# Ledger of designs, part 42: peptides against a protein of PDB entry 2AZE

Target 1, 148 residues: chain A of PDB entry 2AZE
Amino acid sequence: AQECQNLEVERQRRLERIKQKQSQLQELILQQIAFKNLVQRNRHAEQQASRPPPPNSVIHLPFIIVNTSKKTVIDCSISNDKFEYLFNFDNTFEIHDDIEVLKRMGMACGLESGSCSAEDLKMARSLVPKALEPYVTEMAQGTVGGVF
Target 2, 101 residues: chain B of PDB entry 2AZE
Amino acid sequence: GRLEGLTQDLRQLQESEQQLDHLMNICTTQLRLLSEDTDSQRLAYVTCQDLRSIADPAEQMVMVIKAPPETQLQAVDSSENFQISLKSKQGPIDVFLCPEE

## One batch from the design tools (peptide; made by RFdiffusion4, then SolubleMPNN)

Design b1_p11_8_s2 (from b1_p11_8, 7 letters changed)
Fold by OpenDDE base, seed 4:
Structure b1_p11_8_s2 (fold): chain B 148 residues (1-148), chain C 101 residues (1-101), chain A 11 residues (1-11)
Amino acid sequence: as target 1 above (148 residues)
Amino acid sequence: as target 2 above (101 residues)
Amino acid sequence: MGSVSASFTLK
């Protein structure tokens, strides 16, 4: 009886760990898709333009975005060496990392929200190794959750 | 019996986790390859147009932060205090505004 | 020198 109880505890622990890893894997997949899709988009765009964009017109990863109302008053203090910044706002702000930006740009093909068209899903699958394609499909279907 | 059933469950879960780990390793490998590929990194960028598409500067001020690794970011967003603090250990931080078109 | 401070509001 005690042994069974111990195993039940262990079972639950493993189930939770697997669940956490599933979430991590999904995020990794989304990152991979988003990055590759972004690179692909830009490659094609540069080919069409027959030139790279001006250096100061692009923002390379990684980056962070901060947005707030244009009416927000911002006080900024910067050290001389630019190692330290302090921003004070008089209203709320939002912070977004580059991955979130890419998702909102559609670079993850809507897979993150389960809003994948057939074309989006095709794109998503094409941007991952073959071994990951089934999992991408499951993500699109919302069937990820069970232990495989 | 119950014991045998639980033992079997644990074995199955172990196999499932191993499969999961394998897939994660594949993903991390791919991401590493992207990070190590010079051309990919050159092409890993967004434009101000991209940012405007998700945060319209007509209504929102969009600030971009480029910071070295290990930079500390502290943010407070409360009714009484709205603050962002950045502290870099590895180099200067670059902050700029996405211009309104 | 020390830090540089600036206040601004976008129009």
Scores: peptide ipSAE 0.036, ipTM 0.889, DockQ to the pose 0.035
Fold by OpenDDE base, seed 2:
Structure b1_p11_8_s2 (fold): chain B 148 residues (1-148), chain C 101 residues (1-101), chain A 11 residues (1-11)
Amino acid sequence: as target 1 above (148 residues)
Amino acid sequence: as target 2 above (101 residues)
Amino acid sequence: MGSVSASFTLK
């Protein structure tokens, strides 16, 4: 009886670990798709323009953004060497990493929310190795969660 | 019996996890390849127009932060405190505003 | 030690 109980605890532990890994895998897939799609977009744009964009007009990954109302008062303290920053706001702010920005730009083809058109899904599948295509399909359908 | 059933379940879960690990390794490898490809990294950028589409500077202040790896970031967003603290150990942090237009 | 402090509000 005790042995069975121990195995059941282990079973639950493994199930939880698998669930966490599934979440990690989904995020990795989204990152891959977003990055490749972004690169593809920019490559095409530069080809059409026959030149790269001005250096000061682009932000290379990685980055984060902070946004708040224009009415928000911000106090900023910066060390002389720019190693340390302190921002104090008088109201709420939002922080977004580059991946979230890419998702909101549609670079992940709506796969992050399972909101993919047929064209979006086609694009998403084209940006991953063959072995990942079934998982991409499951993500698009919102059916991820099963155990292999 | 029950013991045998549980043992079998654990073996099946192990196989499932191995398959999952394999897929994760594929993804990790692809991301590494992207990071090692100079052309891809050159093209891995967004524009201020992109950022404006996410948070319009006409209504929102949009600040961009580029920090070296291992930079410590702490943020507090509560009714009593709204703060962001950054501390880098590897180099200077670059902060700039996204133009409204 | 040495630091620069600024407060601003965008309009």
Scores: peptide ipSAE 0.037, ipTM 0.888, DockQ to the pose 0.037
Fold by OpenDDE base, seed 5:
Structure b1_p11_8_s2 (fold): chain B 148 residues (1-148), chain C 101 residues (1-101), chain A 11 residues (1-11)
Amino acid sequence: as target 1 above (148 residues)
Amino acid sequence: as target 2 above (101 residues)
Amino acid sequence: MGSVSASFTLK
C-alpha cells in the first residue's frame, strides 16, 4: 500500500514535469517558426528591393516595446551614460517582448492560438525540422494534451 | 496488480519524457544555429510599419527599448503608480519612438 | 553624475 502511494506521488511528479516540458517545447517551436519566417520575409523583401533597408529604419532583435495611450504623459529620467532609465506614466501601459510582437505580426502562422489555416500550417511545417512536424500538427489541432 | 500497473505507467512516462527531451534538443539546436548565422541575425528585424500594424498609432504610442543583456527591468502598473525602471550593467540603453504615419 | 529628464506626449 505504501509502495503504491509512493509510486502515485512519483507518477504525479512526472506528469507535471511532462506538462511543463510540453509548454516549453511549444514555445521553442513557436520562436523557431517566428524567427525563420521573419528572416524569410525580410530576405524576400530585400531581394525585391535589391538592397537592404536603411540601418536606422529597422529594429533588430532583441527589443522590447512599450505602448500606451498617445494621451499618456511620460516623464523620462536618463543617466548621463544612458545606463539607467526611469519612466513615469500618468496612466497604464503595456510591455511586449519581441517574440510577442512577432506572434502578433503573424510570424508564428497563428499556431500559438490554434488559428492556422491550411496554408499557415504548411508554412509552419516547412520552417521546422522533419522531426518536429508531427508536433506542429498537434499544436495546430490542439491535441498536444496527450502523453505521447 | 496495482503495483505492476503503476510501474508500467512510470516506464511509459519516462519514455514520453525522453521523447520530449529529444524534440527539445532538436529545437534548441535549430535556435542556436539561427543565433550563430550572421545572415539570419542581419535579417532578424522588424520595421516601424510592423509595429504600427500591431499597435494602432492613432491611439497608441509605441516606444522601443534596446537594452544590453542582463539589463534589469522593473515595471509597476497599479492604480496609483505607473513606472518602468531600467538598469544596465553592460552598456547604454537605447530608447526611441516609433513614428506615427 | 547628473541626469537628463524629459516629458513627452505623442500628438
Scores: peptide ipSAE 0.035, ipTM 0.889, DockQ to the pose 0.035
Fold by OpenDDE base, seed 3:
Formats: C-alpha cells, structure tokens, sequence
Structure b1_p11_8_s2 (fold): chain B 148 residues (1-148), chain C 101 residues (1-101), chain A 11 residues (1-11)
C-alpha cells in the first residue's frame, strides 16, 4: 500500500540521518580524546620540568600544517596587513589540520584507525564521560554503525 | 503486519536518534568545557618536536599556519599547479617554519 | 642542514 511505501521512504531517511550523526559523534569523540590526552600529556610534562615551555617553542591549537620536500621551491606573496597569502610550489605538498596532527601523534589512542591496544582503550575510556564509554568500546571493536 | 512493523521500526529509530543526540550533546559539552577552561587552553599545544615526529625534518619542511576563524584556504595540488591561497577577514595570518632539532 | 628554497614578496 501507499502507506507502507511512504513509511519505507521515511525509514530510509531516518537511517541515513542516524548514520550521519554516528559519523559526527565518532569524530567528536576522537577530538575530545585527542584534546584531553594532549592536555594531560603537556600538564604532566610541565610538572616534571617544573616549568612551562618557552612561549615560542609551542604551537597552540588551532593550526594547520603544510609540509613539502626540502627541495621544493616556494614563492610566497603576502599582503601588507598579512590578511592574504599566496604560496606557489614547484612540487606537491601536504596539508594537515591540527586534529590530524594529533591523531598521527597518537593522541586519539589509535581509536581512529583500529590500532587501539588494551592500554590505548583504557586511556581512551578514561578521557570521556561515563556515558560515552560504551561508544568508545564499540569504536575500538569496529562495531558501530547499527541502530541502537 | 507490514504496516505495524514499519511503524514500530520508525519508533525505534526515533528512540535511537534521541539517544544519539544525547551522546552528541554530552560530547559537545565536554569540548566546550575544554575550550572555556583557561588552563586547558594553555596546555592545548604541540611542539616542534611533535611535528618532527610526524614529518621528518631531514627530508621535509614543515610550515605552520595560524589563521583566524573563517579564514579561507584554497589549495591546488596537481601536475599543472601547486598552490595555496589564504584569505582572512578577521585578522592577520601567521606563518612560520618549524625548525630542525 | 638544508632548508627549503623560499622567496617572499609583499603584495
């Protein structure tokens, strides 16, 4: 019947929306873990050193990274007010945002790539509220994606 | 029947989405708390050593870009053109190199 | 050791 067909369409619509939100939640969880882990690491390091690092030796979030071969020739045009930059490279480059950098640093405990050890998982769980722990576990197992 | 089954499925999906929204709210709240905490923000940094660990400075140059929110970044990476364009509307953009150890 | 060859100009 038409009624059933309409509900099938709505069902698919809702499933897709849920899927999108699941992806968003996973990313948010990874960000939370990465940020908290970073803060924890730095706090510990500063405590051990009994002082903060020199101001010009650290890069505060947010930032992006551009890397290229040392052999790459870069031409940079900058506006006087530094509001505009134009970089021309003679070879390929890579761009990474701060979140990706943190992930590569292991700040997300390998949860993002299925390389989460028991210790990593323990750390990840410790960095989220209790309500999110089950989801972190599911992420580590690669079992997310279904409906609740 | 089929109609009743679909109706029940939709109700269950609604409950699932509500649970998902709840978890997302918890997560976003935690992120906001982190952003609002002065000490956390002070500690939210990486070092050049960190960057060197993910991009070998012996072979790669690492450029750091600090840009205000809403800065437009356009990148072209092809055999014909290699370009990055940055346009800020909220303040100056800071670009610097990460030195080798 | 070696650094990237870069040139900077102002608009």
Amino acid sequence: as target 1 above (148 residues)
Amino acid sequence: as target 2 above (101 residues)
Amino acid sequence: MGSVSASFTLK
Scores: peptide ipSAE 0.029, ipTM 0.888, DockQ to the pose 0.045

Design b1_p11_8_s3 (from b1_p11_8, 6 letters changed)
Fold by OpenDDE base, seed 3:
Structure b1_p11_8_s3 (fold): chain B 148 residues (1-148), chain C 101 residues (1-101), chain A 11 residues (1-11)
Amino acid sequence: as target 1 above (148 residues)
Amino acid sequence: as target 2 above (101 residues)
Amino acid sequence: MGSTSASFTLK
C-alpha cells in the first residue's frame, strides 16, 4: 500500500539521520577524550616540574599545522594587519587541525583507529561521563552503527 | 502485518534517536565545561616536542597557524599549484615555525 | 593596502 511505501521512505530517512548523528557523536567523544587526556597529561607534567612551561614554548588550542619538506620553497605574502596570508609552495604540503594532531599524539587512546589496548580503553572510559562509557566500549569494539 | 511492523520500527527509531541526542547533549556539555574552565584551557596546549613527534623537523618544516574563528582557509595542492590562502575577519593571524630540538 | 613578502627554505 501507499502508506507502507511512505513509511519505508520515512524509515530510511530516519536511519540516515541516526547514522549521521552516530558519526557526530563518535567525533565528539574522541574530541572529549583527546582534550581531557591532553589536559591531564599537561597537568601531571607541570606538577612534576613544579612549574608551568615557558609561555612561548607551548601552543594553545585551537591551531592548525602545515608541514612540508624542508626542501620546499615557500613564498609568503602577508597583509600589514596580518589579516591575510598567501603561501605559495613549490611542492606538496599537508594540513592538520589540532584534533588530528591530538589523535596522532595518541590523546584519543587509539579509539579512533581500532588500536585501543586494554590500558587505552581504560583511559578512554575514565575520561567520559558514565553515560558515555558503553558507547566508548562499542567504539573500541567497532560495533557501532546499528540502531539502539 | 507489514504496516504495523513499519510503524513499530519508526517508533523504535524515534526512541533510538532520542537516546542518541541525549548522549550528544552530554558530550557537548562536557566539551563546553572544558572550554569554560580556565585551568583546563590553560592546560590545553601542545609543545614543539609534541609536533616533532608527529612531524620530524629534521625532514619536515612545521608551521603553526593560530587564527581567529571564522578565518577562511583555502588550500590548493596539485601538480600545477601548491597554495594556502588565509583570510581573517576577526583579527590578526599568527604564523610561526616550530623549531628543531 | 600593504604586504610583506618572504621566501624561505629550511635546511
Scores: peptide ipSAE 0.031, ipTM 0.889, DockQ to the pose 0.035
Fold by OpenDDE base, seed 4:
Structure b1_p11_8_s3 (fold): chain B 148 residues (1-148), chain C 101 residues (1-101), chain A 11 residues (1-11)
Amino acid sequence: as target 1 above (148 residues)
Amino acid sequence: as target 2 above (101 residues)
Amino acid sequence: MGSTSASFTLK
């Protein structure tokens, strides 16, 4: 009886760990898709333009975005060496990392929200190794959750 | 019996986790390859137009932060205090505004 | 100086 109880505890622990890893895997997949899709988009765009964009017109990853109302008053203090910044706002702000930006740009093909068209899903699958394609499909279907 | 059943469950879960780990390793490998590929890194960028598409500067001010690894970001967003603090250990931080256009 | 401070509001 005690042994069974111990195993039940272990079982639950493993289930939770697997669940966490599933979430991590999904995020990794989304990152991979988003990055590759972004690179692909830009490569194509540069080929069409027959030139790269001006250096100061692009923002390379990684980056962070902060947005707030244009009416927000911002006080900024910067150290001379630019090692330290302090921003004070008189209203709320939002912070978004580059991955979130890419998702909102559609670089993850809507896979993150389960809003994948057939074309989006095709793109998503094409941007991952073959071994990951089934999982991408499951993500699109919302069937990820069970232990495989 | 119950014991045998639980033992079997644990074995199955172990196999499942191993499969999961394998897939994660594949993903991390791909991401590493992207990070190590010079051309990919050169092409890993967004434009101000991209940012405007998700955060319209007509209504929102969009500030971009480029900071070295291990930079500390502290944010407070409350009714009484709205603050962002950045502290870098590895180099200067670059902050600029996305133009409204 | 050790730091530079500026306040601004976007128009």
Scores: peptide ipSAE 0.031, ipTM 0.888, DockQ to the pose 0.035; fails the geometry check
Fold by OpenDDE base, seed 2:
Structure b1_p11_8_s3 (fold): chain B 148 residues (1-148), chain C 101 residues (1-101), chain A 11 residues (1-11)
Amino acid sequence: as target 1 above (148 residues)
Amino acid sequence: as target 2 above (101 residues)
Amino acid sequence: MGSTSASFTLK
């Protein structure tokens, strides 16, 4: 009886670990798709323009953004060497990492929310290795959790 | 019996996890390849127009932060405190505003 | 120590 109980605890532990890994894998897939799609977009744009964009007009990854109302008062303290920053706001703000920005730009083809059109799904599949295509399909259908 | 059933379940979960690990390794490898490809990294950028599309500077202030790896970030967003603290150990942090068009 | 402080609000 005790042995069975121990195995059941281990079973639950493994199930939870698998669930966490599934989440990590999905995020990795989204990152891959978003990055490749972004690169593809920019490559095409530069080809059409026959030149790269001005250096000061682009922001290379990685980055984060902070946005708040233009009415928000911000106090900023910066060390002389720019190693330390302190921002105080008088109202709420939002922080977004570069991946989230790419998702909102549609670079992940709506896969992050299961909002993939047939064309979006086709694009997403084309941006991953063959071994990952079935998983991308499952993500689009929202059925990843049913595998285990 | 119950013991045999549980043992079998654990073996099946192990196989599933191994498959999952394999897929994760594939993804990790692909991301590493992207990071090592100079052309891809050159093209891995967004524009201010992109940022305006998700947070219009006409209504929102959009601040961009580029920080070295291992930079410490803490944020508090509560009714009593709204704060962001950054501390880098490897170099200067660059902060700039996305201009309104 | 050596720091610069500024407050601003965008319009």
Scores: peptide ipSAE 0.031, ipTM 0.888, DockQ to the pose 0.036
Fold by OpenDDE base, seed 5:
Structure b1_p11_8_s3 (fold): chain B 148 residues (1-148), chain C 101 residues (1-101), chain A 11 residues (1-11)
Amino acid sequence: as target 1 above (148 residues)
Amino acid sequence: as target 2 above (101 residues)
Amino acid sequence: MGSTSASFTLK
């Protein structure tokens, strides 16, 4: 009886760990797809333009964006060496990292929200190694809940 | 019996976790390769147009922060305090506004 | 020593 109880505890521990790893893997896959898709997009755009964009016209990863109403008053204090910043807002703001930006741009093909069209899914699959394709398919179907 | 069943379940879960680990290793390897590829890093950028597409500049101001690794970011967003503090240890922080069309 | 302070609102 006690042995069974111990094994049940271990079972639950492993199930939780697997769940966490599934989440981590999904995020890593989304990042890979988003990055590769972004690079592909920009490569194509530069080829069409026959030159890269001006250096100061693009924002290289990594970055963070802060957005707020354009009516929001922002007070900014900057150290003389620009090592420290302090922003005070008179209203709410949002912070987004570069990965979230890429997702919202559609670089992850809508895979993150399960809104992946057939074309999106095809693109997503093409941007990962063959071994990851089945998992991408499962993500699109929302069936990752299994224990393999 | 129940003990045998649990033992079998644990073995299966171990195999499942090993499969996950394998897939994660593949994925992390791909991400590492991307980070090591100079051309990929050169092409890993967004434009202000991209940012405008996700945050309408007619309604929202978009500020971009580029900070060195290990920069500390503290954000408070409450009814009485709206604040962001940044502290870098490895170099200057760059902040700029995404222009409105 | 010192700091640069700026306040802005997007028009």
Scores: peptide ipSAE 0.030, ipTM 0.888, DockQ to the pose 0.035

Design b1_p11_8_s4 (from b1_p11_8, 6 letters changed)
Fold by OpenDDE base, seed 4:
Structure b1_p11_8_s4 (fold): chain B 148 residues (1-148), chain C 101 residues (1-101), chain A 11 residues (1-11)
Amino acid sequence: as target 1 above (148 residues)
Amino acid sequence: as target 2 above (101 residues)
Amino acid sequence: MKSVSASFTIK
């Protein structure tokens, strides 16, 4: 009886761990898709333009963005060596990492929100190794909840 | 019996987790390969136009932060204090504004 | 280490 109880506890622990890993995997897949899609887009664009963009016109990963109302007053303090920054705002702000930016750009093909058209899904699948395609499909369908 | 059933369940869960780990390894490998590819690194960029597409500069200002690894970002967003602190350990931090147009 | 500060409103 006690052994069974112990195993039930362990079972639950493993289920939770699997659930966590599922979330991690989904995020990794989205990152992979987003990165590859971004690279592909830019490669194509540069080929069409027959030249790379001006260096100061692009932001290479990684980066962070901060956005706030244009009316927000910002006080900025910078160390002379630029090792330290301090920003004070008089209103709320938002912080987004590069991955979130890519998602909002549609680089993850809407897979992150389940808003994935057939064309988007095709793109998403094309940007992952074959072994990951079934999982991408499950993500699009919202059927990842099961343990495989 | 109950014990046997639970034991079997645990074995099945172990197999499931192993499959999951395998897929995760594939993903991390792909990401690593991408990051190690010079051409991919060169092409891994967004433009100000991209940023404008997700944050309307007509209403929002967009600040871009380029910081070396291990840079600490501390943010406070409350009714009484709105603050961002950046502290780099490896080099200078670059901050610039995305132009409206 | 010196600090430079500025207050501004984004236009």
Scores: peptide ipSAE 0.030, ipTM 0.888, DockQ to the pose 0.036
Fold by OpenDDE base, seed 2:
Structure b1_p11_8_s4 (fold): chain B 148 residues (1-148), chain C 101 residues (1-101), chain A 11 residues (1-11)
Amino acid sequence: as target 1 above (148 residues)
Amino acid sequence: as target 2 above (101 residues)
Amino acid sequence: MKSVSASFTIK
């Protein structure tokens, strides 16, 4: 029946939307864990050092990173007001946002890649509200994708 | 029947989406709380050592960009063109290099 | 053309 076909279209639409929300939720969880873990690390480090790091030695979020080979030639043009930048490279480059940097630092406990040790998973769970712990567990196992 | 089955599926999907929305709200709330906590923001930083661990300046140059919100970033990475363009409307952009040591 | 305060090359 035509009605069944319409409902099937709607079903597919909802499934796709749910999938998108699952991805968004996972990213939000990773951000939360990464941020909290970073703060915790730095708090501990400062306590051990009995002082904050030198101001010019730290980079506060948010930021982005651009990296390329040292052999890459980079031309940079900057507007007078520094509102505009143009970089030209003679070879490939990489761009990473702060969240990706934190992930590579291990701040997300390897949850982003499902590479969590037992200790990593324990840390990850400790950095989220209780309601999110089951989802964190599923992320670590790579079993996210089911419909509630 | 087929119709009844599909109807039930849609109801279940609605409940699933509501659960996801709830969890997402929890997450966004937590992130907002972090952004509003002055101490957390003070401690939300990385060091050049951190960056070197990701991309060693001995082999790679590492450029840090701090830009105001809503800054437009355009990047092209192809055999014919390698370019990054930044355009801010809310203030100056700060760019600096991470030293090797 | 926009004004440019600085232009440099990193090698």
Scores: peptide ipSAE 0.033, ipTM 0.887, DockQ to the pose 0.037
Fold by OpenDDE base, seed 5:
Structure b1_p11_8_s4 (fold): chain B 148 residues (1-148), chain C 101 residues (1-101), chain A 11 residues (1-11)
Amino acid sequence: as target 1 above (148 residues)
Amino acid sequence: as target 2 above (101 residues)
Amino acid sequence: MKSVSASFTIK
């Protein structure tokens, strides 16, 4: 009985670890898809335009964004060397990292929410190595971890 | 028996975890390749139009922060205090406003 | 350390 109890504890430990790794893997896949899709989009756009965009018109990764109401008053204090910033708002704000921005742009093909069309899924699969395609399919179907 | 079943479960879980580790290794390798590819990095950008598409520019202002690695960010969002503090150790921080148009 | 205000508008 004690041996079985010990093994059950270990089983639960491993299940939890696997669950964590599944989440990490999914995020890594989404990042890969988003990045590659972004690069592909921009490459195509530049080819069509036959030139890169003006340097001041684009924001290279990495970045974060802060958004707030246009009516929000923002006071900003900046050190002379720009090493330190302090922003004071008179109302609530939101912070988003670049990955979240890419997801909202659709760069992850809706895979992050399981809202993939057939074309979305096709794109997602095309942006990962062959070994990851089955997992992408599982993510789209919401069946990841179903065997556990 | 129960013991045999548990033992079998643990073996299967071990195999599953190894598979996950393998897939994660593939992913990290791909991401590393992207980070090392100069052209990919050059093309890894968004536009103001992209940001406007997700931030409702009619109602929201969007500020972009470009900070060096290891920059510390602290944010307070409460009824009494709304503050963001940035402290860089490796270089200057750039802040951009995304225009409405 | 003197505080300054500086922002950049993306064009």
Scores: peptide ipSAE 0.028, ipTM 0.886, DockQ to the pose 0.039
Fold by OpenDDE base, seed 1:
Structure b1_p11_8_s4 (fold): chain B 148 residues (1-148), chain C 101 residues (1-101), chain A 11 residues (1-11)
Amino acid sequence: as target 1 above (148 residues)
Amino acid sequence: as target 2 above (101 residues)
Amino acid sequence: MKSVSASFTIK
């Protein structure tokens, strides 16, 4: 019947929305783990050094990274107020946000790429509230995707 | 029947979505708490050594961009044009190079 | 772009 068809369309709509929210939640969890892990690392390092690093030696979040070959020629134009920048490259470049940098640093414990050891998983679990631990476990196992 | 089954499925999906929303709220709350904690923000940094670990300066030039929130970034990467445009609305943009050592 | 205060080339 037409009513059943309408409900089936709605069911698919809700399933898609749930899938989107699952992806969003996974990203948020990875960000939380990465941030807390980074803070923990730096806190420990500063305690061992008995001092903070020089202010000009660190890059606080947020930031963006651009990398290209050393052979790439870059022309840069800067506005008077430094509100506008224009970079022209003669070859390809890469752009990475701070979250991607943290992931590549291993701050998300490899949870983002399925490279999560038992030790990594233990660390990841310790950096989230208890309510999120089961989801972290599912992420590590690659079993996220089912409906609750 | 089929109608009753579909109706029940929709109710179950609603409950599942509510559970997801709850978990997301917990997660966003944690992230907000981190942003509000002065000590955490002070410790939320990377070093040039960290950047070298992911983009080897022996072969790559690494440029760091510090921009205010809501800064517009436009990038073109084609065979004939390679360009990055930055436009801030809230303040100056700072750009610097990561040294090789 | 608006007025440019500086330009440079990195090779």
Scores: peptide ipSAE 0.031, ipTM 0.887, DockQ to the pose 0.038

